# Peptides against a protein of PDB entry 9IZ0: the designs that were tried, part 45

Target 1, 345 residues: chain A of PDB entry 9IZ0
Amino acid sequence: ITCLGSNGHTYKQLVKGGNDDLRQDAVMEQVFEQVNGFLRSYRKTSQRNLSMRTYKVIPLALKTGVIEWVQDTIPLGEYLDSAHKVYHPKEWSLSTCRKLIAEKQMEDLETRLKVYDLVCRHYRPVFRHFFLESYADPVQWFTTQTNYARSTAVASVLGHVLGLGDRHGQNILIDKTSGEVIHIDLGIAFEQGKKLPVPECVPFRLTRDVVDGMGITGVEGVFRRCMEFTLETLRREEDSLLSVLEVLRYDPLFSWLISPLRRMKKQKMQLENFNQPESGNITTDASRDPKIQRNNVSGESEAERAILKVRQKLSSTLSVEASVGELIRIAQDPSYLALMFCGWS

## One batch from the design tools (peptide; aimed at target 1 P197)

Design b2_p19_2_s1 (made by RFdiffusion4, then SolubleMPNN; from b2_p19_2, 8 letters changed)
Fold by OpenDDE base, seed 5:
Structure b2_p19_2_s1 (fold): chain B 345 residues (1-345), chain A 19 residues (1-19)
Amino acid sequence: as target 1 above (345 residues)
Amino acid sequence: DEELKKEVEELEKLIKEAE
């Protein structure tokens, strides 16, 4: 829809209807706004303008709402598919890579690692070209690549701490003006990604293309340091962050569990990405919503477990540097990336 | 462009040394 603001400007808005629980997105955006308050209050993060990019979510009903249209953005996965065809036209197609990984999904880790390595050799990173193409001025190029590394670092720490799942290339937008990442579809949080048909085993997305966008230093320098400062801020503000999450514990509208419908939708999307997109009108016959009596007792126990996991991730048992070093290592480990649906880009 | 890539590498080095 298009809305006219009181200022005379026209704003595009995306209306989402159906089974997308926009309340979960709205709640996660509120958590990000609070975290952005902590990042602004702490000198080390404020001096670097560290923030999670947010967007406005207005829940209108149980399953309906309005999302702010993020202008001048592109999905990371859309850019990467297009750029790979231009820069590496002799390499394998994304469909060939996906097919080969999925044909071996039920094999042992050793076989899956061999397949992942083979795919990686025939599908090289290209995301550095986004910055080289978009910014002819060296200062703009550098500023934008720095903004990308900074925003990716903040999103990686928050994604790990809050246990954000479903971080595929279509749920990560790149702002073409600033180079910042914008995370969308926040409906899988608190490690519920481990309950997907393909379990998520990485703390955040740090694939070869995500790293290629950081330039020659890769994860070393801006990205690592910004992760460290972000984690230091979150450890300092642990009680404040936990207090924000405790408010959500008592929200009867917040779902600490992945809905069976979202799980089925994700399973179907993972299966349909093997068949050509026939634009079949999925008439979602929404008529049989079983009254899932959310036993409040089960929701409270899941919220308590989620908050306990957040507290454990903020533990000062390891230094900030050691904790970030281990997170970066795990997020880039082929033994985890080979298990993902698309761990090579 | 190989020249642009080299200028980029030098800029990223200077920044790493300045931080």
Scores: peptide ipSAE 0.034, ipTM 0.436, DockQ to the pose 0.011
OpenDDE base, seeds 1, 2, 3, 4: peptide ipSAE 0.024, 0.027, 0.025, 0.020; ipTM 0.560, 0.657, 0.627, 0.544

Design b2_p19_2_s3 (made by RFdiffusion4, then SolubleMPNN; from b2_p19_2, 10 letters changed)
Fold by OpenDDE base, seed 5:
Structure b2_p19_2_s3 (fold): chain B 345 residues (1-345), chain A 19 residues (1-19)
Amino acid sequence: as target 1 above (345 residues)
Amino acid sequence: DEELQKLVEELQERIAEAQ
């Protein structure tokens, strides 16, 4: 939809209807705005303009709402698929890589690691080219690459702490003007990504292409330092963050569990990526939603477990540097990435 | 503090409207 504002400007808006609970996205954006307040108040994060990029979500009903259209963005996965065809036309297609990983999904870890390594050798990183193509001025290039590394660091810490799932290349937008990342479709949170048909085993997305966008230093520089400052801020503001999450515990509209419908939609997308999309308009008349009586007791017990996990992730038992070092290690570990649906890019 | 308080108030209003 295009709306005319009272200022005479036209704003594009995305209307989502159906089974996507936009209230979860709206609540998560409110949590991000609160965290952005903490990042602005703390000297080490404020001096670097560290923030989670947010967007406006207006829930209109239980299953309908309006999302702000983020202008001048591209999905990371869309850029990477196009760039691999340009820069590496003799390498394997994304579809070939997906097929090989998926054909071996039921095999042992050793076999999956061999297939992952083989895919990695035939599908090389290209995301550095985004910055080289988009910014002819060296100062703009350096600024936008720095903004990318900073925003990715904030999103990685927040994504880990809040247990954000479904962090595939279509749910991560790149702002073409600033180089910042924008995370969308926030409806898989609090470690519910582990309940997907392909469990998420990494704390955040730190694939070879995500690292290639950071330039020559990779994770060793702006990214690592900005993760450390972000985690230091969140540990300082632990009680404030937990107080926000505790209010959500009593929200009867907030779902601490992945919806069965989102789980089924993800299962279909994982299966349909095996067969070329025949353009069949499957109007699934989803009119028979059984009234799942949300037993309030089950939601509260899941919320308590989620808040306890957030507290555990903010624990000062390890230094900030040691905690960030371990998160970066796990997020790049081939033993976890080989288990992912798309861990090579 | 004021932004946190506003968020808590907004969430409490939404909880009260849903009860």
Scores: peptide ipSAE 0.037, ipTM 0.412, DockQ to the pose 0.043
OpenDDE base, seeds 1, 2, 3, 4: peptide ipSAE 0.020, 0.032, 0.023, 0.027; ipTM 0.508, 0.377, 0.543, 0.580; seed 3 fails the geometry check

Design b2_p19_2_s4 (made by RFdiffusion4, then SolubleMPNN; from b2_p19_2, 9 letters changed)
Fold by OpenDDE base, seed 5:
Structure b2_p19_2_s4 (fold): chain B 345 residues (1-345), chain A 19 residues (1-19)
Amino acid sequence: as target 1 above (345 residues)
Amino acid sequence: DEELEELKKELEKLKEEAA
């Protein structure tokens, strides 16, 4: 929909209808705005303009809402698929890589690691080209690559702490103007990604292409330091963050569990991406929603578990540097990435 | 319930190690 603002400007808006619970996205965006308040108040994060990039979500009903259209963005996965065809036309297609990984999904870890390594050798990183193509001025190139590394660091820490799932290349937008990342479709949170048909085993997305976008230093520069400052801020503001999450515990509209419908939709997308090349609008007329009596008791126990797991992730038992070092190690570990649906890019 | 009690025990252990 295009709306005319009172200022005479036209705003594009995305209307989502159906089974996507936009209330979860709206709540998570409110948590990000509170965290952005903490990042602005702390000197080490404020001096670097560290923030989680947010967008407006207006829930209109239980299953309908309006999302702000993020202008001048591209999905990371869309850019990477196009760029691999241009820069590496003799390498394997994304579909070939997906097929090989998926044909071996039921095999042992050793076999899956061999297939992952084989895919990695035939599908090389290209995301550095986004910055080289988009920014002819060296100052703009450096600024946008720095903004990318900073925003990715903030999103990685928040994604880990809040247990954000479904972090595939279509749910991560790149702002073409700033180089910042924008995370969308926030409906899988608090470790519910582990309940997907392909469990998410990484704390955040730190694939070879995500690292290639950071330039020559990779993770060993702006990214690592900005993760450390973000985690230091969240540990300092632990009680404030937990108080924000505790308000959500009593929200009868918030779901601490993955919806059965989202689980089924993800299962279908994982199965259908094997056989169909075409972007068909699957209007599944799922009119028969059985009245799942939300037993209030099950939601409260899952909220308590989620808050305890957030507190555990904010523990000061390890230094900030040691904690960030371990998170970066795990997020890049082939033993976890080989288990992912698309861990090579 | 069992996973929640394990998380509570692990959280108390982390508090004892941080103190």
Scores: peptide ipSAE 0.007, ipTM 0.466, DockQ to the pose 0.012
OpenDDE base, seeds 1, 2, 3, 4: peptide ipSAE 0.000, 0.000, 0.000, 0.000; ipTM 0.342, 0.273, 0.308, 0.270; seed 3 fails the geometry check

Design b2_p19_3 (made by RFdiffusion4)
Pose (drawn by RFdiffusion4):
Structure b2_p19_3 (pose): chain A 304 residues (1-257, 299-345), chain P 19 residues (1-19)
Amino acid sequence: ITCLGSNGHTYKQLVKGGNDDLRQDAVMEQVFEQVNGFLRSYRKTSQRNLSMRTYKVIPLALKTGVIEWVQDTIPLGEYLDSAHKVYHPKEWSLSTCRKLIAEKQMEDLETRLKVYDLVCRHYRPVFRHFFLESYADPVQWFTTQTNYARSTAVASVLGHVLGLGDRHGQNILIDKTSGEVIHIDLGIAFEQGKKLPVPECVPFRLTRDVVDGMGITGVEGVFRRCMEFTLETLRREEDSLLSVLEVLRYDPLFSWLGESEAERAILKVRQKLSSTLSVEASVGELIRIAQDPSYLALMFCGWS
Amino acid sequence: SELLEESEETFEEMEERFE
């Protein structure tokens, strides 16, 4: 539902009747805003202008809340389905991949990796072409590319820290003229998903297409640097963060999918921010664990 | 929520395959 504005600007409101965890989304957005404040009050984490982008959430009811449909965007999942067909029509469709992996579900590890390797060989990455031929001449393109890389890196580091759940393309919105990413529908949090009926391996969203969209350079450069600066900044302001997560713990609103998984979840948050391992080594291990095909194969259908 | 439901459906399909 799109309404005008007194200043003359239209605002789009996405109202949902489905039982999306909009309250959890709201409190997560509050945490994200406070993180933006942390990144604001620092030298390195603000020269890059890095921020975990937040979309305003106004949940009137958990089942029937209303959120801000962000200014003109194309969701990642709804995108690169048309781009896949237009750019690579000869290669296999999502139908062949999907249920072919569906045949992979009951198979062993080697079979799962083999079929995944085959399908991934068939379906070359295509998201790299969104930033080309869409935004503008090269300066604006590069600014958009670095904005996407920074925003996705910060969002991914934060999601790994807070154990964010679903990370399909249907839950990612790319801005357009700016390039900052907006994660949507973050209902599953505090390590909720891996432990699904169907298990996962990847800690944060990192497919082949996503790393192809970061540019010619994969996730080694601006992405890693932004991630590691985010990790160090989050560690430096760790006390305030755990304070925020504690106040989330003691209220019965946040979903942590007496004693609760929230305690263990924040302990794992502390471990993830623990200074025992160097931050650079932590970022390296995170990139490896999110990029390796062995982990990617067991994730789920698609996710090429 | 949706992911959970999809995983439950997949789990039921796996159960059927076992059967």

Design b2_p19_3_s1 (made by RFdiffusion4, then SolubleMPNN; from b2_p19_3, 14 letters changed)
Fold by OpenDDE base, seed 4:
Formats: C-alpha cells, sequence, structure tokens
Structure b2_p19_3_s1 (fold): chain B 345 residues (1-345), chain A 19 residues (1-19)
C-alpha cells in the first residue's frame, strides 16, 4: 500500500498477512530503539553515530500487520547471488554449493569441513563489489563502506546479546544509499535459532562475504572497534537493558519460544531450497497435529532463562576486547560455519 | 558432467588425497 503522510510525502508500506506474528518483530524493534538511546548517550558510540537500523512494524492482528517499506534496499543474499554470477561466472552456482552442503549435513564434522572448504574454493567472496559498483565517488564509497562496517558491528553485538536467529542473507538488507545493514524478520530471538532444524552455531553472521564488504582491513579496523564500543555501551547500560527485557516477561502475549509452526515453515523452506520443483501434488493433509509433548516449561521460565543469558553475555569477566575477539573468532570459525545452511557466503 | 557431479568427483579426490 502507499500512504500519504501528514508531511505531504508518500510512503510505501508492506502489508504482511499469513502465519507470521509481527508482534515479535515490533518488540525487537522497540528494544533496538532503546539500545539506540544508549548508543546516543555514550560518547564513544555517539561520536561514531552508531545505531541499529530500525524499521516500523505495526501489528494489526496476530497474523497481520504493516511493515515500513525500506526504500533503496537489497537483500544481502540477492546481491551476492547476482554479483557472484557476474564476477565469478566459472565458479559453482549457489544451488550447487547448497546441494553439496545439504547432502553432507548428516556427516561428521571432518567431512562437513572438507565440503565447506571445497565450496569456499569454488565460491569466492564478491561483496566488496557492492561498494565499488554503487559509489563512483571515492568519498561516498569510503563513507558507505564505513557505515556498513559500523552498522554490521552494532547488529553483530546486538544479534549476539539478544540471541537473534535466522540471520541468513535474505533477512539482512543493505541500504544502497548509506551502506548500512537492516536486519528483518526478527521472530527468532533469545537463542531460539539453536532450536531450528539446522541449529545456528555462530553468534552472528560474519561469513566471508560479510567480511569482504568491510574492505582491505576486514574485521581488523572499523568493525572490531565499533563492536568494542557497542559492547562497552551495553555493559554500561546492562541494568537499563535488562529492565526493558523484564517488561516483556510480564507481557502475556509475548512468546519467548519459537512457534512450532514457524519452526516447521523454516524447515520446509530449508528443504524446498534443495528440491527442484518436481510437480508432485503432495497434498499434505495438515490434520495430523503431531502431539509435540509440550513439556510444561512455563513461558515465565523461558523468559527468565532468556534474560539470564543476556546478563551472561554482558558479563565483565572478560575485557571488552577479549570478548569481541572471541566473538569474531567464533563467528569466522570454519568448524561452526561448516555446520550452517549457508556459512560460505 | 553437471557441476554437482564435478563437485562430487573433486570431493572424492580430496578424500583420497587426505587418506
Amino acid sequence: as target 1 above (345 residues)
Amino acid sequence: MSAIEEAKKLLEELKKALE
């Protein structure tokens, strides 16, 4: 839909309907706005204009809402698939890489590492070209690449602390004007990504292409320093952040658990991305409610565990530099990336 | 050979080179 604002400007809006609860996205965006308040109040982060890019989400019903249409964006995964075909036309297709990783998904870690390394050799990073193609002016190029590294650093720290899941290349938008990242589809948080059919093993997405977009310094520059300043700010504001999360504990409509339906939908999308559409009318009669033994873990006990994990991630037991160093190491570790659905790009 | 068959062959060659 297109809305006319009170300022006389027209705004495109996305009406989302179906089975996805937009309330989770709206709550996470509210948490990001609070964190953006902390980032603006702290000298080290405010001087760098560090923020999580947000978008407006208005839930209208349990399964329907309005989302702000973020103009001039592209999904990271869409850009990477397109750019890889242009810059590396002799390398393997994304579909070939996905199929090989899937065919070996049930194998041991050593076999999965060998497959991951092989895929990495036949699917090279291209994301540096986004900045070279989009920005002919050197000042704009440098500014947008810097904004990318900054926004990725903020999103990486917040993604880790809040346990954001499902951080695949279609759920990360790149703003073509600013170079900033925008995280979408926030319905998997508080480490519920570990409950996916392919568990998320990394704290945030820091794949080879995500690093290639940072330019010649990779993680060793703007990105690392901005992660450190962001984590330092969140540690300083720990009590404030935990107080915001405690308000959600008492929200009777907030779900700290991944919906079984959302889990099954993500499982199907992971499987369908491997099957070519053979036209088989599998009328899956939706009537077999699998008696998932709801272990009566009260929603309160899940909220408490989620908040405890946030507190643990904000612990000052390690220095900010050591904590960020370990997060960057784990996020780039082939032993974790080889276990991911798309860890190579 | 399909890119998948070529990739499978390279995986088998890599297995043999690591044995």
Scores: peptide ipSAE 0.012, ipTM 0.410, DockQ to the pose 0.035
OpenDDE base, seeds 1, 2, 3, 5: peptide ipSAE 0.000, 0.000, 0.000, 0.000; ipTM 0.208, 0.296, 0.257, 0.301

Design b2_p19_3_s2 (made by RFdiffusion4, then SolubleMPNN; from b2_p19_3, 14 letters changed)
Fold by OpenDDE base, seed 1:
Structure b2_p19_3_s2 (fold): chain B 345 residues (1-345), chain A 19 residues (1-19)
Amino acid sequence: as target 1 above (345 residues)
Amino acid sequence: MGAIKEAEELAEKLKKLLE
């Protein structure tokens, strides 16, 4: 849909219809706006313009809403697939890599690590080329790569703290103008990604291509320092952040749990991404929404558990540097990346 | 609070446009 704004500008908007509850996305965007307030209040984060990029989500009903069309963006996964074909035309396709990982999904960790290493040798990182191609001016190149590393650092800390799941390359947009990341489809939060058929084992996405986009310093530069400043800010604002999350505990529309339907849909999409789409129009009449009596009691206990985990992640038991160091280590650990659906890119 | 209320009012307007 294209809407005419009261300012006379036309805004393209995405109408999302279907089984995805946009209320979850809208609530998470509100949490990000509050966090952006905290990041603006502290000198170390404000001087670096650290923010989580947000987009407007207007839920209209349980299964319908309007999403702001984020202009001048590309999905990370779409860019990487295209760029890999250009820069490494003799390497394996993304489909081949996915198939090999899938075929070994039920094998032991040692076998999965060997397959992951094999895939990594035949699918090299290319995300550095995004910045080299898009920005002919060295100052623009450096600025956009810096913005990428900064925004990725903020998103990584927030993604860990809030337990954001489903962080695949199609749910991460790159702004072609600023180099910043935009996270979309926020309906898997508070570690509900661990309940997916392929459990998410990493705190945030820090794959080889995500690191390649940071340039020559990789994680050991702007990224690490901006993670530290972001975590320092969130620890200082712990009570404020927890108070925002406590308001959501009383929102009867907010789901602290992944719905069984959403879990099944993500399972099906994961399986279909392994099987070539035979064009079977199976109109599964999903009209039987089982009236899952949302036992309100189960929702409250899961909200309390989620808030407790956020508090635990904000604990000052370890230094900011030690905490960030451990998060970066875990996020890059092949033993976790080999377990992911797409841990190589 | 204001931005939520504006979003709710906009959502109601859009709901009426989609009905």
Scores: peptide ipSAE 0.000, ipTM 0.315, DockQ to the pose 0.017
OpenDDE base, seeds 2, 3, 4, 5: peptide ipSAE 0.000, 0.000, 0.000, 0.000; ipTM 0.337, 0.308, 0.356, 0.355

Design b2_p19_3_s3 (made by RFdiffusion4, then SolubleMPNN; from b2_p19_3, 14 letters changed)
Fold by OpenDDE base, seed 4:
Structure b2_p19_3_s3 (fold): chain B 345 residues (1-345), chain A 19 residues (1-19)
Amino acid sequence: as target 1 above (345 residues)
Amino acid sequence: LAAIEEAKRLLEELKKALE
């Protein structure tokens, strides 16, 4: 739909319906706006214009809402699939790489590491070309690449602290004008990504392509420094951030748990990547309700555990530099990445 | 298809090099 604003501007809006509760997205966007307030108040972050890029979400019902249409964006995964075919036409297809990782998903860590390394050798990063293609002017190129590294750093720290999951390439938009990242589909938060059929074991998305987009310095430049300043700001504002999260504890509508429907949807999407289109009528008799032992952990006990984990991630036990160094290490560690879903890399 | 078969062959060669 297109809406006319009270300011006389027209805004394109997307009506989302069907399966996803937009209330989770709306709450996470509200948390990001509060964090953006903290980033604006702190000198080290404000002087760099550090922010989490947000979008407007208006939930209308449990499965229906209006979201802001973010103009001039592309999903990271869509760009990477297209660019890889152009720049590395002799390398393996993304479908081949995903199939190999999927076929070995039940194997030991050593086998999965070897498969991951093999895939990495036959599927090289290309995301640096986004900036080279999109920005012919050297000043715009440098500015947008810097904005990308800054935006990715903020999103990485916030994604870790809030335990944001499901950070696949379709849930990360790239703004073609600014180079900023926009995280969408925020319905997996507070480490609920660890409860997926393939657990998320990295703090945020820092794949080879995410690093390639940072330019020649990779993580050892604007990205690391902006992560440090963001984490320093969040540690300073810990009580303020926790107070914002405590309000959600009393929201009877907010779910601290991944919905069974969303878990099942992700399970199907993960299983469909295993099925070759061979015409075998596997009547998936949907009747095997996995007895998820609903340990009747009250929603309050999950909220409390989520807030405690946020507090633990903001702990000053390690320096900001040491904490950021460890997060960057883990997010790039093949021992974690090889265990991820085949659609992660 | 050829890239999948080549990848399978390379994985089998890797398996044999690990035995």
Scores: peptide ipSAE 0.013, ipTM 0.381, DockQ to the pose 0.037
OpenDDE base, seeds 1, 2, 3, 5: peptide ipSAE 0.000, 0.000, 0.000, 0.005; ipTM 0.282, 0.286, 0.263, 0.336

Design b2_p19_3_s4 (made by RFdiffusion4, then SolubleMPNN; from b2_p19_3, 14 letters changed)
Fold by OpenDDE base, seed 3:
Structure b2_p19_3_s4 (fold): chain B 345 residues (1-345), chain A 19 residues (1-19)
Amino acid sequence: as target 1 above (345 residues)
Amino acid sequence: MGAIKEAEELAKRREELLK
């Protein structure tokens, strides 16, 4: 829909109805607004304008809501597919790569690593071209690439700490004006992505194309340093962050468990991403929600476990540099990327 | 060993289908 604001501006909005519980997304956006407060309070993060890009989510009912349409954006996966066809027209198609990984998903790790390596040799990174083609001015190019690396660093730390899953190329928007990343569909948090049929094995998305967008320094520059400053800020504000999450523990509207319906929808989308070559609009009308009795006792125990995991991830047992170094290593490890449905780009 | 050979054959068949 398009709404006219009281300021005379027209806003495009996505209305989701039927079975999309937007309350999880709205709560995660509120957590990001609090974290953005912390990032603005510290000199190291504020001087770099470090923030998680947020968008407005307004739940209207249990299964209906309005999402802000983020203007001037493109899904990372849409850009990468189009750019790969232009810059590497002799390499494998995305559908070819997906099918090959999917056909070997039940094989041993050694087989999956060989298939992943093979796919990587026939599907090279292209995301650096986004900045080169979109920004003819060298200052704009440098600024937008820097903003990308900064925003990706913040999103990576928050993605790890809050256990955000399902961070595939369709759930990451690129702002064409700023170069910043915007994470959408935040319905999987607190490591609930590990409970999917294809589990989230990496702390955040740091695939070859995500790194290629950082330019010649890759992870070894703005990205690493901004991860360190973000993690340092979150460790300083641990008690404040945990207090925000404790409020959510008692929020009867927040679900610490992925709903069976949402799990089935994500499972179907994972399977469809393996099997469908080029078809656009996946309108999955999942109309019949059985009344799942929330066993309240299981939700509270999952909230406590989630908060404990956040605390554990904020532990000062390792230095900020060592912790960030290990996260970057794991996020780039072929042994985890080969297990993903799209770990090569 | 069989599954790797099948992956290599599948890859080779796809390379042939893309030529």
Scores: peptide ipSAE 0.023, ipTM 0.529, DockQ to the pose 0.034
OpenDDE base, seeds 1, 2, 4, 5: peptide ipSAE 0.008, 0.000, 0.020, 0.000; ipTM 0.466, 0.196, 0.567, 0.295; seed 2 fails the geometry check

Design b2_p19_4 (made by RFdiffusion4)
Pose (drawn by RFdiffusion4):
Structure b2_p19_4 (pose): chain A 304 residues (1-257, 299-345), chain P 19 residues (1-19)
Amino acid sequence: ITCLGSNGHTYKQLVKGGNDDLRQDAVMEQVFEQVNGFLRSYRKTSQRNLSMRTYKVIPLALKTGVIEWVQDTIPLGEYLDSAHKVYHPKEWSLSTCRKLIAEKQMEDLETRLKVYDLVCRHYRPVFRHFFLESYADPVQWFTTQTNYARSTAVASVLGHVLGLGDRHGQNILIDKTSGEVIHIDLGIAFEQGKKLPVPECVPFRLTRDVVDGMGITGVEGVFRRCMEFTLETLRREEDSLLSVLEVLRYDPLFSWLGESEAERAILKVRQKLSSTLSVEASVGELIRIAQDPSYLALMFCGWS
Amino acid sequence: EEEQIEFRHELVEELEEQH
């Protein structure tokens, strides 16, 4: 539902009747805003102008809340389906991949990796072409690319820290003229998903297409640097963060999918921010664990 | 269905052990 504005600007409101965890989304957005404040009160984490982008959430009811449909965007999942066909029509479709993996579900590890390797060899990455031929001449394109890399890196590090759940393309919106990513529908949090009926391996959203969209350079450069600066900044302001997560713990609103999984979750948050390992080594291990095909094969259908 | 779920989780555990 799109309305005009007194200043003359239209605002789009996405109302949802489905039982999306909009209250959890709201409190997560509050945490994200406070994180943006942390990144704002520091030298390195603000010269890059890095921020975990927040979209305003106004949940009138958990089942029937309303959120801000962000200014003109194309969701990642709804995108690169048309781009896949247009750019690579000869290669296989999502139908061959999907249920072919569906045949993979009951198979062993080697079979799962083999079929995944085959399908991934068939479907070359295509998201790299969104930032080309869409935005503008090169300066704006590069600004948009670095904005996407930064925003996705920060969102990913934060999601791994807070154990964010679903990370399909249907839950990622790319801005367009700016390039900052907006994660949507973050209902599953505090390590909720891996432990699904169907298990997962990847801690944060990192497919082949996503790393292809970061530029010619994969996730080694601006992405890693932004991730590691985010990790160090989050560690330096750790006390305030755990204080925020604690106040989330003691209220019965945040979903942590007496004693609760929230305690263990924040302990894992502390471990993830623990200074025992160097931050650079932590970012390296995170990139490896999110990029390796062995982990990616067991994730789910698609996710090429 | 329970056995299938357990089996799928064992594969993930095995893959983690290998790494």

Design b2_p19_4_s1 (made by RFdiffusion4, then SolubleMPNN; from b2_p19_4, 9 letters changed)
Fold by OpenDDE base, seed 3:
Structure b2_p19_4_s1 (fold): chain B 345 residues (1-345), chain A 19 residues (1-19)
Amino acid sequence: as target 1 above (345 residues)
Amino acid sequence: EKELEEKRRKLVEELERLA
């Protein structure tokens, strides 16, 4: 829809209706605003303007809401597919890569690593070109690349801590003005992605193209340091963050359980991403809304487990540097990336 | 070429350290 503001400006807004429960997205955006408060209060993060980019989500009903239209953005996956065709026209298509990974999905890890390596050799990173082609001015280029690395670092720490899992390239927007990342479709939080038919294995997305966008220093420059400063801030504000999550434990609008509908939607998207033939026995008996027996007991137990897992991730048992180092290692580990739908890009 | 790339790298690393 298009709305006329009281200031006489016209704003585009996305109305989602039907099956998208925007309440979960709205709650996660509220958590990010609280975290952004912590990042603004801490010197090491505030001096770098570290923030999770948020967007306005207004839930209107159980399955309807208004989302802010994020102007001047492009989905990361859309850019990467287009750029790869331009910069590497002799390499494999994204569809060829997806097919080869899918054909080996049921094979052992060794076979999956071999096909992942093969795909990687025939599909090279291109995301550095986003910054090089979009920003002719060296200062603007450096600023936007730095903003990208910073925002990716914040999103990576938050993605790990809040269990957002692997963010596929269509759920990551790039702001073409700032270079910052914007995470959308926050319907899977608190490690609920691990309960999918194909589990999310990485703490956050740190694929070759995500790293290529960081420029010549890759993960060892701005990205690592900004992850460290972000994690240091979150550890300092642990009690404040946990208090925010405890409020959500009792929020009747927040679901600590993945809805059967969201599970089915994500399962369908997973199958489509692999070009797996629909096994014709998904009888879409969509008509039986199984009375979600809100076993309040099961939701409360999952909320408690989620909060305990957040506390565990904020533990000071390891240094900030050691914790970030391990997260970066796991997020780039071929043994995890080879298990993903699109771990090569 | 390689020396220029290494100089560029060091400059970027220093700018990133200040950022």
Scores: peptide ipSAE 0.063, ipTM 0.690, DockQ to the pose 0.014
OpenDDE base, seeds 1, 2, 4, 5: peptide ipSAE 0.062, 0.039, 0.042, 0.048; ipTM 0.683, 0.659, 0.700, 0.656

